Peptides against a protein of PDB entry 1BH9. Designs and how they scored, part 31

Target 1, 89 residues: chain A of PDB entry 1BH9
Amino acid sequence: FSEEQLNRYEMYRRSAFPKAAIKRLIQSITGTSVSQNVVIAMSGISKVFVGEVVEEALDVCEKWGEMPPLQPKHMREAVRRLKSKGQIP

## One batch from the design tools (peptide; aimed at target 1 G51 M75)

Design b2_p23_3_s3 (made by RFdiffusion4, then SolubleMPNN; from b2_p23_3, 13 letters changed)
Fold by OpenDDE base, seed 3:
Structure b2_p23_3_s3 (fold): chain B 89 residues (1-89), chain A 23 residues (1-23)
Amino acid sequence: as target 1 above (89 residues)
Amino acid sequence: SAAEEFEKALERLLKEMEKALLP
């Protein structure tokens, strides 16, 4: 890998949701306490999901002939497209 | 609230992911 690729990977790796916030959010939905492993799993899934949405949004931005940074309209369109593709409910 | 904290974390993560995915 190039230094640039490694740098991008490191930025991705370092990004994460606070465990406490994820735990509280899940518990508010389930109505009961959840294990640390569940929090870790959900944190990872959320990170992957966000990555997919961002990737789709960047594609939208490019296809619309626009430049970053991403705007709410790109994110909304990304979600719409992912739904149409059946990638998210 | 937990939802608000998640939203803030999401915004931060989105920015970091954007940087990571850009060429």
Scores: peptide ipSAE 0.026, ipTM 0.506, DockQ to the pose 0.785
OpenDDE base, seeds 1, 2, 4, 5: peptide ipSAE 0.020, 0.022, 0.024, 0.022; ipTM 0.475, 0.486, 0.507, 0.489

Design b2_p23_3_s4 (made by RFdiffusion4, then SolubleMPNN; from b2_p23_3, 12 letters changed)
Fold by OpenDDE base, seed 4:
Structure b2_p23_3_s4 (fold): chain B 89 residues (1-89), chain A 23 residues (1-23)
Amino acid sequence: as target 1 above (89 residues)
Amino acid sequence: SAEEEFQRALEEMLRRMERALLP
């Protein structure tokens, strides 16, 4: 990532994965409330997971002979590849 | 299903990432 790209990513990560957002996300999936500790744990897991998706997308970008910034097509392909690898259920 | 729910959540995150990362 360029410094600018990294900054945007970090801004996204900080804003998109606050405790409230994670709690809402989990609850939207599980259909029930979750504890603070679960939220904290899931926040960390989510950040790592998103990072892995981005890393895969960067790999896709490189393999396609393209340069950052990442485009939607890279992200979509990354998810597809991670699914095929069994890294995404 | 749980997988479908996960996928939907992932897609939402991806959309947000796209907005943040794209110029």
Scores: peptide ipSAE 0.025, ipTM 0.508, DockQ to the pose 0.222
OpenDDE base, seeds 1, 2, 3, 5: peptide ipSAE 0.023, 0.021, 0.024, 0.024; ipTM 0.515, 0.477, 0.494, 0.515

Design b2_p23_4 (made by RFdiffusion4)
Pose (drawn by RFdiffusion4):
Structure b2_p23_4 (pose): chain A 89 residues (1-89), chain P 23 residues (1-23)
Amino acid sequence: as target 1 above (89 residues)
Amino acid sequence: VPLTPEAAEELAELTEDFIKEMV
């Protein structure tokens, strides 16, 4: 395999949101503070969401006869499709 | 998957809105 497959996997494996921002974002909405678990769970769910959007946008870029990197028009279009399939809020 | 800076910024905004909706 290529250095890139390996490096693409490593990034996938360890990419994660900083807990501090996830927590401040959530607690700045509940007013109350929140738990370690809630932050981790929210991070896991947000990573999957990011995963679905980039996976879907990569498909649009592919079908529009274009190549990566993903452009803004791909992200928004992907969002529209995911909402139609009703798979993202 | 590589993204342009503009697409990455838009994705970050969508993530924040997603987290707010989950709360």

Design b2_p23_4_s1 (made by RFdiffusion4, then SolubleMPNN; from b2_p23_4, 9 letters changed)
Fold by OpenDDE base, seed 5:
Structure b2_p23_4_s1 (fold): chain B 89 residues (1-89), chain A 23 residues (1-23)
Amino acid sequence: as target 1 above (89 residues)
Amino acid sequence: VPLTPEAEELLQKLVEEFIRKLV
């Protein structure tokens, strides 16, 4: 549901995350209404998150002696590394 | 940096998971 809505907008390649989808996602979790400011903040933070994951994934790809495009295995390893370093939840 | 379609799909799921942990 929420994943599908986000994926449809190809957030990675967009300047901004889809606010409506983010709002719906948050509200589905909290069960309460969410302000536009919270949505904006979450969108921004999520954009940073994407950047960090992709950056780390690229590093992984290079260190493994592989070439782009980045694959799921690079993304998974990136997340693992970032979590281990306490850089992401 | 280009991602495979599968990587992009995973990224979307990772974003949702990320948001869930912050909210």
Scores: peptide ipSAE 0.687, ipTM 0.952, DockQ to the pose 0.536
OpenDDE base, seeds 1, 2, 3, 4: peptide ipSAE 0.683, 0.680, 0.681, 0.682; ipTM 0.952, 0.951, 0.951, 0.952; seed 3 fails the geometry check

Design b2_p23_4_s2 (made by RFdiffusion4, then SolubleMPNN; from b2_p23_4, 9 letters changed)
Fold by OpenDDE base, seed 5:
Structure b2_p23_4_s2 (fold): chain B 89 residues (1-89), chain A 23 residues (1-23)
Amino acid sequence: as target 1 above (89 residues)
Amino acid sequence: VPLTEEAEELLEELVEEFIRQLV
């Protein structure tokens, strides 16, 4: 369920996240309705998160002397580094 | 920046986990 919603969310990550998908995801987590403003905020924050992860992953890829496309190992390392830096939860 | 299909799938999981931690 959340996987399908998340997939639609990621489909537009380069431009904008589908608010409806994020709303449904959040509501599935909280079990209650979520305001439009919360969805907007979460959409923005999530987009920043994705950007930071991808940017860090690209840096990892380059530092490892590898070439795009980015692979899961780059993403995992990126997340580890960002968490270590306190940049993401 | 292009991602492999597997990386995209992982990114989706990471986003969900991220949201779950904030909500």
Scores: peptide ipSAE 0.666, ipTM 0.948, DockQ to the pose 0.577
OpenDDE base, seeds 1, 2, 3, 4: peptide ipSAE 0.666, 0.666, 0.665, 0.663; ipTM 0.948, 0.947, 0.948, 0.947

Design b2_p23_4_s3 (made by RFdiffusion4, then SolubleMPNN; from b2_p23_4, 8 letters changed)
Fold by OpenDDE base, seed 3:
Structure b2_p23_4_s3 (fold): chain B 89 residues (1-89), chain A 23 residues (1-23)
Amino acid sequence: as target 1 above (89 residues)
Amino acid sequence: VPLTPEAKELLEELVEEFIRQLV
């Protein structure tokens, strides 16, 4: 991503993953300050991850013959399946 | 898609774990 590209999607990404929250999380891991562009990029990648997990969890819920709202058990099973398929790390 | 409060909390934990693996 270029700096210009990141700026165009900042508002969209911030709605689901607040910039400040993501920044604090990354800094707690690395122990150092991170640029706003890194925060924007990571928030976007994380949003895609969330989308895939929720989509898989809905499929799990349906296959188990259950109805929304999604529960922790659906989320855990979704992650297991996605990892097994090699779709998430 | 609607999630229970507990599912939302778990999702936040999953995101944190995901980021930890990439950073």
Scores: peptide ipSAE 0.682, ipTM 0.950, DockQ to the pose 0.618
OpenDDE base, seeds 1, 2, 4, 5: peptide ipSAE 0.676, 0.676, 0.674, 0.677; ipTM 0.950, 0.950, 0.950, 0.951

Design b2_p23_4_s4 (made by RFdiffusion4, then SolubleMPNN; from b2_p23_4, 7 letters changed)
Fold by OpenDDE base, seed 3:
Structure b2_p23_4_s4 (fold): chain B 89 residues (1-89), chain A 23 residues (1-23)
Amino acid sequence: as target 1 above (89 residues)
Amino acid sequence: VPLTPEARELLEELVEEFIRELV
């Protein structure tokens, strides 16, 4: 992503994942400081991931003949199915 | 879509694992 592309979606990304929380998480993994743009990029990518997992979990819930709210078992099955389809790492 | 508190907690862990996989 370019700096311009990242800045355009900054507020949208922050609504899903607080900037400070994501920054702390990445820094805990790398052991070094992380730029603002890297935090924005990771927030956006993570939001897409969450959207796909929740969408699949809703499908699982429906196929099992159950109703919301979604439970951990729906989330775990969703991840399993998405990995099987090659849609998430 | 509404999630139970436990499902939300699991989702947060899944996101952390996802980020760890990419970083």
Scores: peptide ipSAE 0.673, ipTM 0.949, DockQ to the pose 0.585
OpenDDE base, seeds 1, 2, 4, 5: peptide ipSAE 0.671, 0.669, 0.671, 0.669; ipTM 0.949, 0.949, 0.950, 0.950; seed 2 fails the geometry check

Design b2_p23_5 (made by RFdiffusion4)
Pose (drawn by RFdiffusion4):
Structure b2_p23_5 (pose): chain A 89 residues (1-89), chain P 23 residues (1-23)
Amino acid sequence: as target 1 above (89 residues)
Amino acid sequence: AILEAVFAYAMEHMAAEMEYAMM
């Protein structure tokens, strides 16, 4: 396999949101503070959401006869499709 | 409101890393 497949996997494996921002963002909405578990769970769920959007936008870029990197028009279009399939909020 | 805010931040923060990982 290529250095890239390996490096693409490593990024996928360890990419994660900083807990500090996830927490401040959530607690700045509940007013109350929140738990370590809530931050981690929210990070896991957000990573999956990011995964679905990029995966869907890669499909649009592919079908529009274009090549990566993903452009803004791909992200927004993907969002519209995911909402239609009703798979993202 | 939590989901909207967290998902918006998530797209800004990690979308490029997930694009690179999912090529």

Design b2_p23_5_s1 (made by RFdiffusion4, then SolubleMPNN; from b2_p23_5, 14 letters changed)
Fold by OpenDDE base, seed 3:
Structure b2_p23_5_s1 (fold): chain B 89 residues (1-89), chain A 23 residues (1-23)
Amino acid sequence: as target 1 above (89 residues)
Amino acid sequence: DIVEAVNEYALEELFETFEKALL
């Protein structure tokens, strides 16, 4: 792994969704209260998903000959590519 | 990529946790 990749990973590792925000989001969808275990599970899965999208977006940015920070166009293209690869629905 | 490598390794545990929490 390159230093650049490692640095991105470290920033990703330190990032986290606030539990309260995740809980509220889930409850807004389900209409009912959710357990702490559900919040933990969804927080982790969501973080993994975001990480995959960001990684793809950085690849898009590079392939387009552009430099960070990421822009909405990179994120949109990343999602499109991940869908095409069958990595996300 | 390092992010993907770590994510892939962790996915199984996360999905198992998800399954236990929701099913």
Scores: peptide ipSAE 0.031, ipTM 0.547, DockQ to the pose 0.038
OpenDDE base, seeds 1, 2, 4, 5: peptide ipSAE 0.023, 0.024, 0.025, 0.022; ipTM 0.501, 0.458, 0.516, 0.459

Design b2_p23_5_s2 (made by RFdiffusion4, then SolubleMPNN; from b2_p23_5, 13 letters changed)
Fold by OpenDDE base, seed 4:
Structure b2_p23_5_s2 (fold): chain B 89 residues (1-89), chain A 23 residues (1-23)
Amino acid sequence: as target 1 above (89 residues)
Amino acid sequence: DIWKAVFEYALKELFEEMEKALL
């Protein structure tokens, strides 16, 4: 682990979706209220998903010979690649 | 912090895309 990698992981760890927004989204889909535990579970799954996309986007950025911060083009390409690999629907 | 900004941006963008896809 380099200092940069450690810092990046720490920033990922500290990042989170706003719980209220996640709750509203789920409730909109289900048509009913959901518990805090459901919100936490879905937030965790979504965070893992974001982590995978960012990891792929960093790989794209590197392969294109570019430096952070990530740009929309890296994120879009990452999603396309992950779909092609069957890692996301 | 640049990386904090990166993840905040990623969270925002992906959440918005999820909203568009699911709603």
Scores: peptide ipSAE 0.101, ipTM 0.605, DockQ to the pose 0.082
OpenDDE base, seeds 1, 2, 3, 5: peptide ipSAE 0.074, 0.061, 0.041, 0.051; ipTM 0.579, 0.562, 0.528, 0.571

Design b2_p23_5_s3 (made by RFdiffusion4, then SolubleMPNN; from b2_p23_5, 11 letters changed)
Fold by OpenDDE base, seed 5:
Structure b2_p23_5_s3 (fold): chain B 89 residues (1-89), chain A 23 residues (1-23)
Amino acid sequence: as target 1 above (89 residues)
Amino acid sequence: EILKAVFEYALKELAKEMEEALL
């Protein structure tokens, strides 16, 4: 792994969605309260999902012949590609 | 859709930290 890859992994590993925000976000959609375990599960799944999007965005950046850091256009294209692959509903 | 909402939130947060995280 390159130093840059290691740094990205460390930033990813240290990051976490704030439970209160995730709880409120889910509740705003479902219209009802959710358990703490649901928040924990959703937070974990969401982190993995974001990781997959970032990985795809890095691939997009490379394929476009561009260099980091990632830009919004890479993230948007990553989402489009993941949708086309059926990895995002 | 929950995934869409979480994704939207996550993208906003990632945009703020993108520079530092990917250098």
Scores: peptide ipSAE 0.037, ipTM 0.523, DockQ to the pose 0.451
OpenDDE base, seeds 1, 2, 3, 4: peptide ipSAE 0.027, 0.030, 0.033, 0.036; ipTM 0.511, 0.537, 0.521, 0.504

Design b2_p23_5_s4 (made by RFdiffusion4, then SolubleMPNN; from b2_p23_5, 11 letters changed)
Fold by OpenDDE base, seed 5:
Structure b2_p23_5_s4 (fold): chain B 89 residues (1-89), chain A 23 residues (1-23)
Amino acid sequence: as target 1 above (89 residues)
Amino acid sequence: DILKAVFEYALKELAKEMEEALL
């Protein structure tokens, strides 16, 4: 792995979704309160999901012959590709 | 869409962290 890849992984590893923010976000959508366990589970799943999208976006960036950093267009294309592959709804 | 909302929030936070790390 390159130093850049390692640095990105470290940033990802250190990143965390604030529980309170995630809780409020879920509640704003569901209209009801959620348990701490639901927040924990959703936070973990979301982090993995974001990681997969970023990985796909990096692949998109490379395949388009473009240089980092990632741009919104790479993220949008990554999501489209993952949907097309059936990896995300 | 809960996943979409959480994803959007997460991407914003990650983008900020990555930007700060590159400084």
Scores: peptide ipSAE 0.036, ipTM 0.516, DockQ to the pose 0.363
OpenDDE base, seeds 1, 2, 3, 4: peptide ipSAE 0.023, 0.023, 0.030, 0.030; ipTM 0.506, 0.505, 0.506, 0.484

Design b2_p23_6 (made by RFdiffusion4)
Pose (drawn by RFdiffusion4):
Structure b2_p23_6 (pose): chain A 89 residues (1-89), chain P 23 residues (1-23)
Amino acid sequence: as target 1 above (89 residues)
Amino acid sequence: SEAFELAYGPELHRLITELSEAM
């Protein structure tokens, strides 16, 4: 395999949101503070959401006869399709 | 396509970074 497959996997494996921002974002909405578990769970769910959007946008870029990197028009279009399939909020 | 498979990880990490900066 290529250095890139390996490096693409490593990034996938360890990519994660910083807990500090996830927590401040959530607690700045509940007013109350929140737990270590809530922050981790929210990070895990958000990573899956990011995954679905980038996976869906890669499909649009592929079908529009274009090549990566993903452009803004791909992200928004992907969002519209995911909402239609009702798979993202 | 292999190019699109390879684009998944960097694009996923890029979007996480951008969302993190937006918070």

Design b2_p23_6_s1 (made by RFdiffusion4, then SolubleMPNN; from b2_p23_6, 10 letters changed)
Fold by OpenDDE base, seed 2:
Formats: structure tokens, C-alpha cells, sequence
Structure b2_p23_6_s1 (fold): chain B 89 residues (1-89), chain A 23 residues (1-23)
């Protein structure tokens, strides 16, 4: 992907995961400063993770014969299932 | 829901993953 595409997705991801928050979280773990690209990459990984949980939760909601919007119980069950599948540690 | 799929659907996940891997 081009830098322009990366910037567009950065803006999109920042709506859900603010760059500053991600940066602080990473730095709290690593103990050192991180580059902008690392923050963007981690934001993307986080977005994918949340996406996988939401996708699983939608499946749970459907399988339970319920209608959106998703509820906490769907999210909790989704996480449980993903852990069972080894997709979440 | 459609809103969830647009924001967190499998295609979006794949796109974001590809971006992350390209860094």
C-alpha cells in the first residue's frame, strides 16, 4: 500500500483507537519510544483483533436467533469461542 | 448488522492486515 493509503487508514483507525493512546500503551510495555509506523501498525493489529471479535459476536448473535445491535453477552461469548479456537490467547 | 460489517467486516480486516504487514 502507498503512504497515502496508509494515511487514510490511519485516520480511520484513529477514530476507534486514538494514536496517542496506542503509543502510550506500547511505550508502557516496551519502556522506550516507538515510531509513528509502529503505532500505526499496532493500531491496525488492534483493529483487526476487534474486528475478529465483532465478526464472531455477529455470528453468535445470529446463531442465538437474536437481532442486532450486539450486546455484551454476544461479545463475551465471542471471546470465549475465539479462545476455544486458539485465535485469542 | 451492516454497520458492523462495514467497520469490522472480513474484507476490512484483510485490508488492514495487509497494510500492517507492508510496514
Amino acid sequence: as target 1 above (89 residues)
Amino acid sequence: SEEYELAFGPEMERLIKEIAESL
Scores: peptide ipSAE 0.048, ipTM 0.572, DockQ to the pose 0.097
OpenDDE base, seeds 1, 3, 4, 5: peptide ipSAE 0.035, 0.028, 0.040, 0.028; ipTM 0.540, 0.524, 0.543, 0.543

Design b2_p23_6_s2 (made by RFdiffusion4, then SolubleMPNN; from b2_p23_6, 11 letters changed)
Fold by OpenDDE base, seed 5:
Structure b2_p23_6_s2 (fold): chain B 89 residues (1-89), chain A 23 residues (1-23)
Amino acid sequence: as target 1 above (89 residues)
Amino acid sequence: SEEYELAFGPEVERLIQEIAASL
């Protein structure tokens, strides 16, 4: 890979939600404290989910004959399509 | 896959940052 490709790859690989924010979010839902391992697991799941939505949104963007960066309309359509496909609730 | 990661890496990073800013 070129340096540019490597940089893009690293941007994804290093992307992560702040642990404190994830912890707070989970605790707001569960009403109880959560372990560090739960936060790590949920952070990973969340990242994968975002990736799946972005992938679908990029497909939408391309099919609409548009170019990145992704816009809210692409994200909304991506979510709609993923729901229709049964890939998300 | 690496191909997907190369394609949407920057967009994922951008979206995570935007979401994080709203948390």
Scores: peptide ipSAE 0.326, ipTM 0.790, DockQ to the pose 0.536
OpenDDE base, seeds 1, 2, 3, 4: peptide ipSAE 0.081, 0.045, 0.070, 0.199; ipTM 0.613, 0.575, 0.624, 0.709; seed 3 fails the geometry check

Design b2_p23_6_s3 (made by RFdiffusion4, then SolubleMPNN; from b2_p23_6, 11 letters changed)
Fold by OpenDDE base, seed 2:
Structure b2_p23_6_s3 (fold): chain B 89 residues (1-89), chain A 23 residues (1-23)
Amino acid sequence: as target 1 above (89 residues)
Amino acid sequence: SEEYELAFGPEVERLIKEIAASL
């Protein structure tokens, strides 16, 4: 990791998705209620996942010769590339 | 990247185990 990458991930670690939103999302998918621990764990995984996508998007932005801030097109391309690499389904 | 996997792979594994234990 570059120093920039480490700093970005540190920022992500200091942030979290709202628990209520995560709970609602999980329950909309599973159709059942979930425990606090599931919400906490899923929040953490989601945070890590977003960090991964953002880092890939930053790489895309750079490779396209563009400057921040990230745009939706960078995020979409990042997801496509991560799928191609088999990093996400 | 390999660095990412080294840094976050174990964390993801931990979180998955926590979810499994909570189901």
Scores: peptide ipSAE 0.035, ipTM 0.531, DockQ to the pose 0.056
OpenDDE base, seeds 1, 3, 4, 5: peptide ipSAE 0.034, 0.025, 0.027, 0.026; ipTM 0.542, 0.484, 0.525, 0.526; seed 4 fails the geometry check

Design b2_p23_6_s4 (made by RFdiffusion4, then SolubleMPNN; from b2_p23_6, 11 letters changed)
Fold by OpenDDE base, seed 4:
Structure b2_p23_6_s4 (fold): chain B 89 residues (1-89), chain A 23 residues (1-23)
Amino acid sequence: as target 1 above (89 residues)
Amino acid sequence: SEEYELAFGPEVKRLIEEIAASL
């Protein structure tokens, strides 16, 4: 890894949803308590999902000839494209 | 491009924080 690659990796690695927030969200939907492992699993899935959306949004941004940071319009278009591709429901 | 690659990490962090703040 280059220093830049390590920096990007560390930023991504350190980014995470707060466990308490995820737990509350799940419980608000299920109406029942959830285990720590469920929270961990959902946190991971959510992070992957966010990563996929961001990746697509960056592609949109580039194709539109624009530069980061991402704007709402990039995110909206990304979601639309991912839905079209069947990547997300 | 490198510009987009460098932005990925910070963008993920930002998005996670925004979502987390709404929970």
Scores: peptide ipSAE 0.048, ipTM 0.562, DockQ to the pose 0.803
OpenDDE base, seeds 1, 2, 3, 5: peptide ipSAE 0.025, 0.025, 0.028, 0.041; ipTM 0.513, 0.464, 0.509, 0.550

Design b2_p23_7 (made by RFdiffusion4)
Pose (drawn by RFdiffusion4):
Structure b2_p23_7 (pose): chain A 89 residues (1-89), chain P 23 residues (1-23)
Amino acid sequence: as target 1 above (89 residues)
Amino acid sequence: AEAMEEFTEAFEEMLEEMEYAML
């Protein structure tokens, strides 16, 4: 396999949001503080959401006869489709 | 507002990392 497949996997494996921002974002909405578990669970769910958007936008870029990197028009279009399939909020 | 900005920046970076990972 290529250095890229390996490096693409490593990024996928370890990419993660910083806990500090996830926490401040959530607690700045509940007013109350929140737990270590809530931050981690929210980070896991958000990573999956990111994953669905990029995966869906890569499909739009592919079908519009274009090549990566993903452009803004791809992200927004992907969002519209995911909402139609009702798979993202 | 500050917490939203900080998250947005982290979110954009996460998008770029996931895009690179899914190529």

Design b2_p23_7_s1 (made by RFdiffusion4, then SolubleMPNN; from b2_p23_7, 9 letters changed)
Fold by OpenDDE base, seed 1:
Structure b2_p23_7_s1 (fold): chain B 89 residues (1-89), chain A 23 residues (1-23)
Amino acid sequence: as target 1 above (89 residues)
Amino acid sequence: SEAEKEFQEALERMLKEMERALL
């Protein structure tokens, strides 16, 4: 790993989605309130999910012969690719 | 740190974009 890659990993490792935002998102889907522990679990799952998308987006960026930082086009393509692979719904 | 803050903000933006893509 390069220093840049390690730095990105460390930032990712320390980051987390705001609990309130996750709670609201879940509630918008389920139509009912959820417990704090459910929010914690979903926050972790969401973080892993975003990590996988970012990893795919970096691959897209590289395959397109481009350099970071990632752009919206890389993220959109990453999602499409992961869907085609069946890794995300 | 400032870098951590910027990364956190980027994650939040990504979450919003993914909401549009998945929901």
Scores: peptide ipSAE 0.055, ipTM 0.541, DockQ to the pose 0.086
OpenDDE base, seeds 2, 3, 4, 5: peptide ipSAE 0.023, 0.032, 0.049, 0.026; ipTM 0.508, 0.518, 0.530, 0.503

Design b2_p23_7_s2 (made by RFdiffusion4, then SolubleMPNN; from b2_p23_7, 8 letters changed)
Fold by OpenDDE base, seed 5:
Structure b2_p23_7_s2 (fold): chain B 89 residues (1-89), chain A 23 residues (1-23)
Amino acid sequence: as target 1 above (89 residues)
Amino acid sequence: SEAEEEFREALERLLEEMERALL
């Protein structure tokens, strides 16, 4: 199933937050303008963070004997578990 | 705020894409 794996990789590679949205959000928090490099860095960090949460949520879903798609309860539990493991603040 | 709402919508899309990519 290498073709399917390749397609999944491409979906992951292409997935990202829009730069404009990240920039606006950061600026709404800081109250000042943000450089392009900061936006790029934050975009990457956010993608990794989301990936970690989704992986944990999928594990939660499976351990609860449930099937995808993920539900809010899976994501909430995932965040709780990641916090307890010290993987996220 | 509008920026937060836009980010939330983008997050929802990204979560769906990540789920598909990891399954």
Scores: peptide ipSAE 0.051, ipTM 0.562, DockQ to the pose 0.879
OpenDDE base, seeds 1, 2, 3, 4: peptide ipSAE 0.025, 0.024, 0.026, 0.034; ipTM 0.484, 0.522, 0.530, 0.532

Design b2_p23_7_s3 (made by RFdiffusion4, then SolubleMPNN; from b2_p23_7, 9 letters changed)
Fold by OpenDDE base, seed 1:
Structure b2_p23_7_s3 (fold): chain B 89 residues (1-89), chain A 23 residues (1-23)
Amino acid sequence: as target 1 above (89 residues)
Amino acid sequence: SEAEEEFKRALEELLREMEEALL
């Protein structure tokens, strides 16, 4: 790891989606209230998902000969690539 | 900034798509 890579990892590790936002989003989809534990589980899954997308986006950025920070175009391309690999639905 | 807001909107969309796939 470079110092920059380590720093990004540490920031990622400390980051999290707000529980209230996750709860509201889930409830908007399910139409019913969800338990605190469901919110925790979904928050974790969401973090992993976003982490994988960001990792792929960084790879896209590098392959395009560009430098961070990531732009929406990198994120969109990352999602397309991950879908083609069958790593995300 | 505009770029920051666009990025946030993209992340929110990804979250919605993920939840629709998982739930």
Scores: peptide ipSAE 0.026, ipTM 0.506, DockQ to the pose 0.071
OpenDDE base, seeds 2, 3, 4, 5: peptide ipSAE 0.024, 0.025, 0.026, 0.022; ipTM 0.501, 0.507, 0.512, 0.472

Design b2_p23_7_s4 (made by RFdiffusion4, then SolubleMPNN; from b2_p23_7, 11 letters changed)
Fold by OpenDDE base, seed 3:
Structure b2_p23_7_s4 (fold): chain B 89 residues (1-89), chain A 23 residues (1-23)
Amino acid sequence: as target 1 above (89 residues)
Amino acid sequence: SEAEREFQKALEELLKRMEKALL
């Protein structure tokens, strides 16, 4: 990997959701308690999802001839595009 | 809910980090 790729990975890796919050959120949806492993799995999946949305949003920003930081409009458009592509429900 | 609010805050932080990583 290039230094740039490694740097991006490290920034991504250091990002995290609060475990307790994730657990409570999932439980509020499922109506039942969830195991630690479920929380870990969902946290990981969510992290990947966020990464994909941000990546798409940056692409939108670029295509619109705009510069970072991302704005709500970029995020909304990103989600719309990902849905259109069938990448997210 | 409080959990949802906390999740949202975490999401926002993650988005910022991811944005920096992708730039």
Scores: peptide ipSAE 0.024, ipTM 0.503, DockQ to the pose 0.713
OpenDDE base, seeds 1, 2, 4, 5: peptide ipSAE 0.022, 0.021, 0.022, 0.022; ipTM 0.501, 0.491, 0.504, 0.509

Design b2_p23_8 (made by RFdiffusion4)
Pose (drawn by RFdiffusion4):
Structure b2_p23_8 (pose): chain A 89 residues (1-89), chain P 23 residues (1-23)
Amino acid sequence: as target 1 above (89 residues)
Amino acid sequence: AEMAEATAELAAAATEMITAWSA
């Protein structure tokens, strides 16, 4: 396999949001503070959401006869399709 | 202000993840 497949996997494996921002964002909405578990769970779910959007946008870029990197028009279009399939909020 | 800072940090992190996964 290529250096890229390996490096693409490593990034996938360890990419994660910083806990500090997830927490401040959530607690700045509940007013109350929140737990270590809530932050981690929210990070996991958000990673899956990011995964679905990029995966869906990559499909749009592919079908519009274009090549990566993903452009803004791909992200928004993907969002519209995911909402139609009702798979993202 | 804390919420704005957190949103900016998350938007940067998400941009990095999107760039890496789409590459």

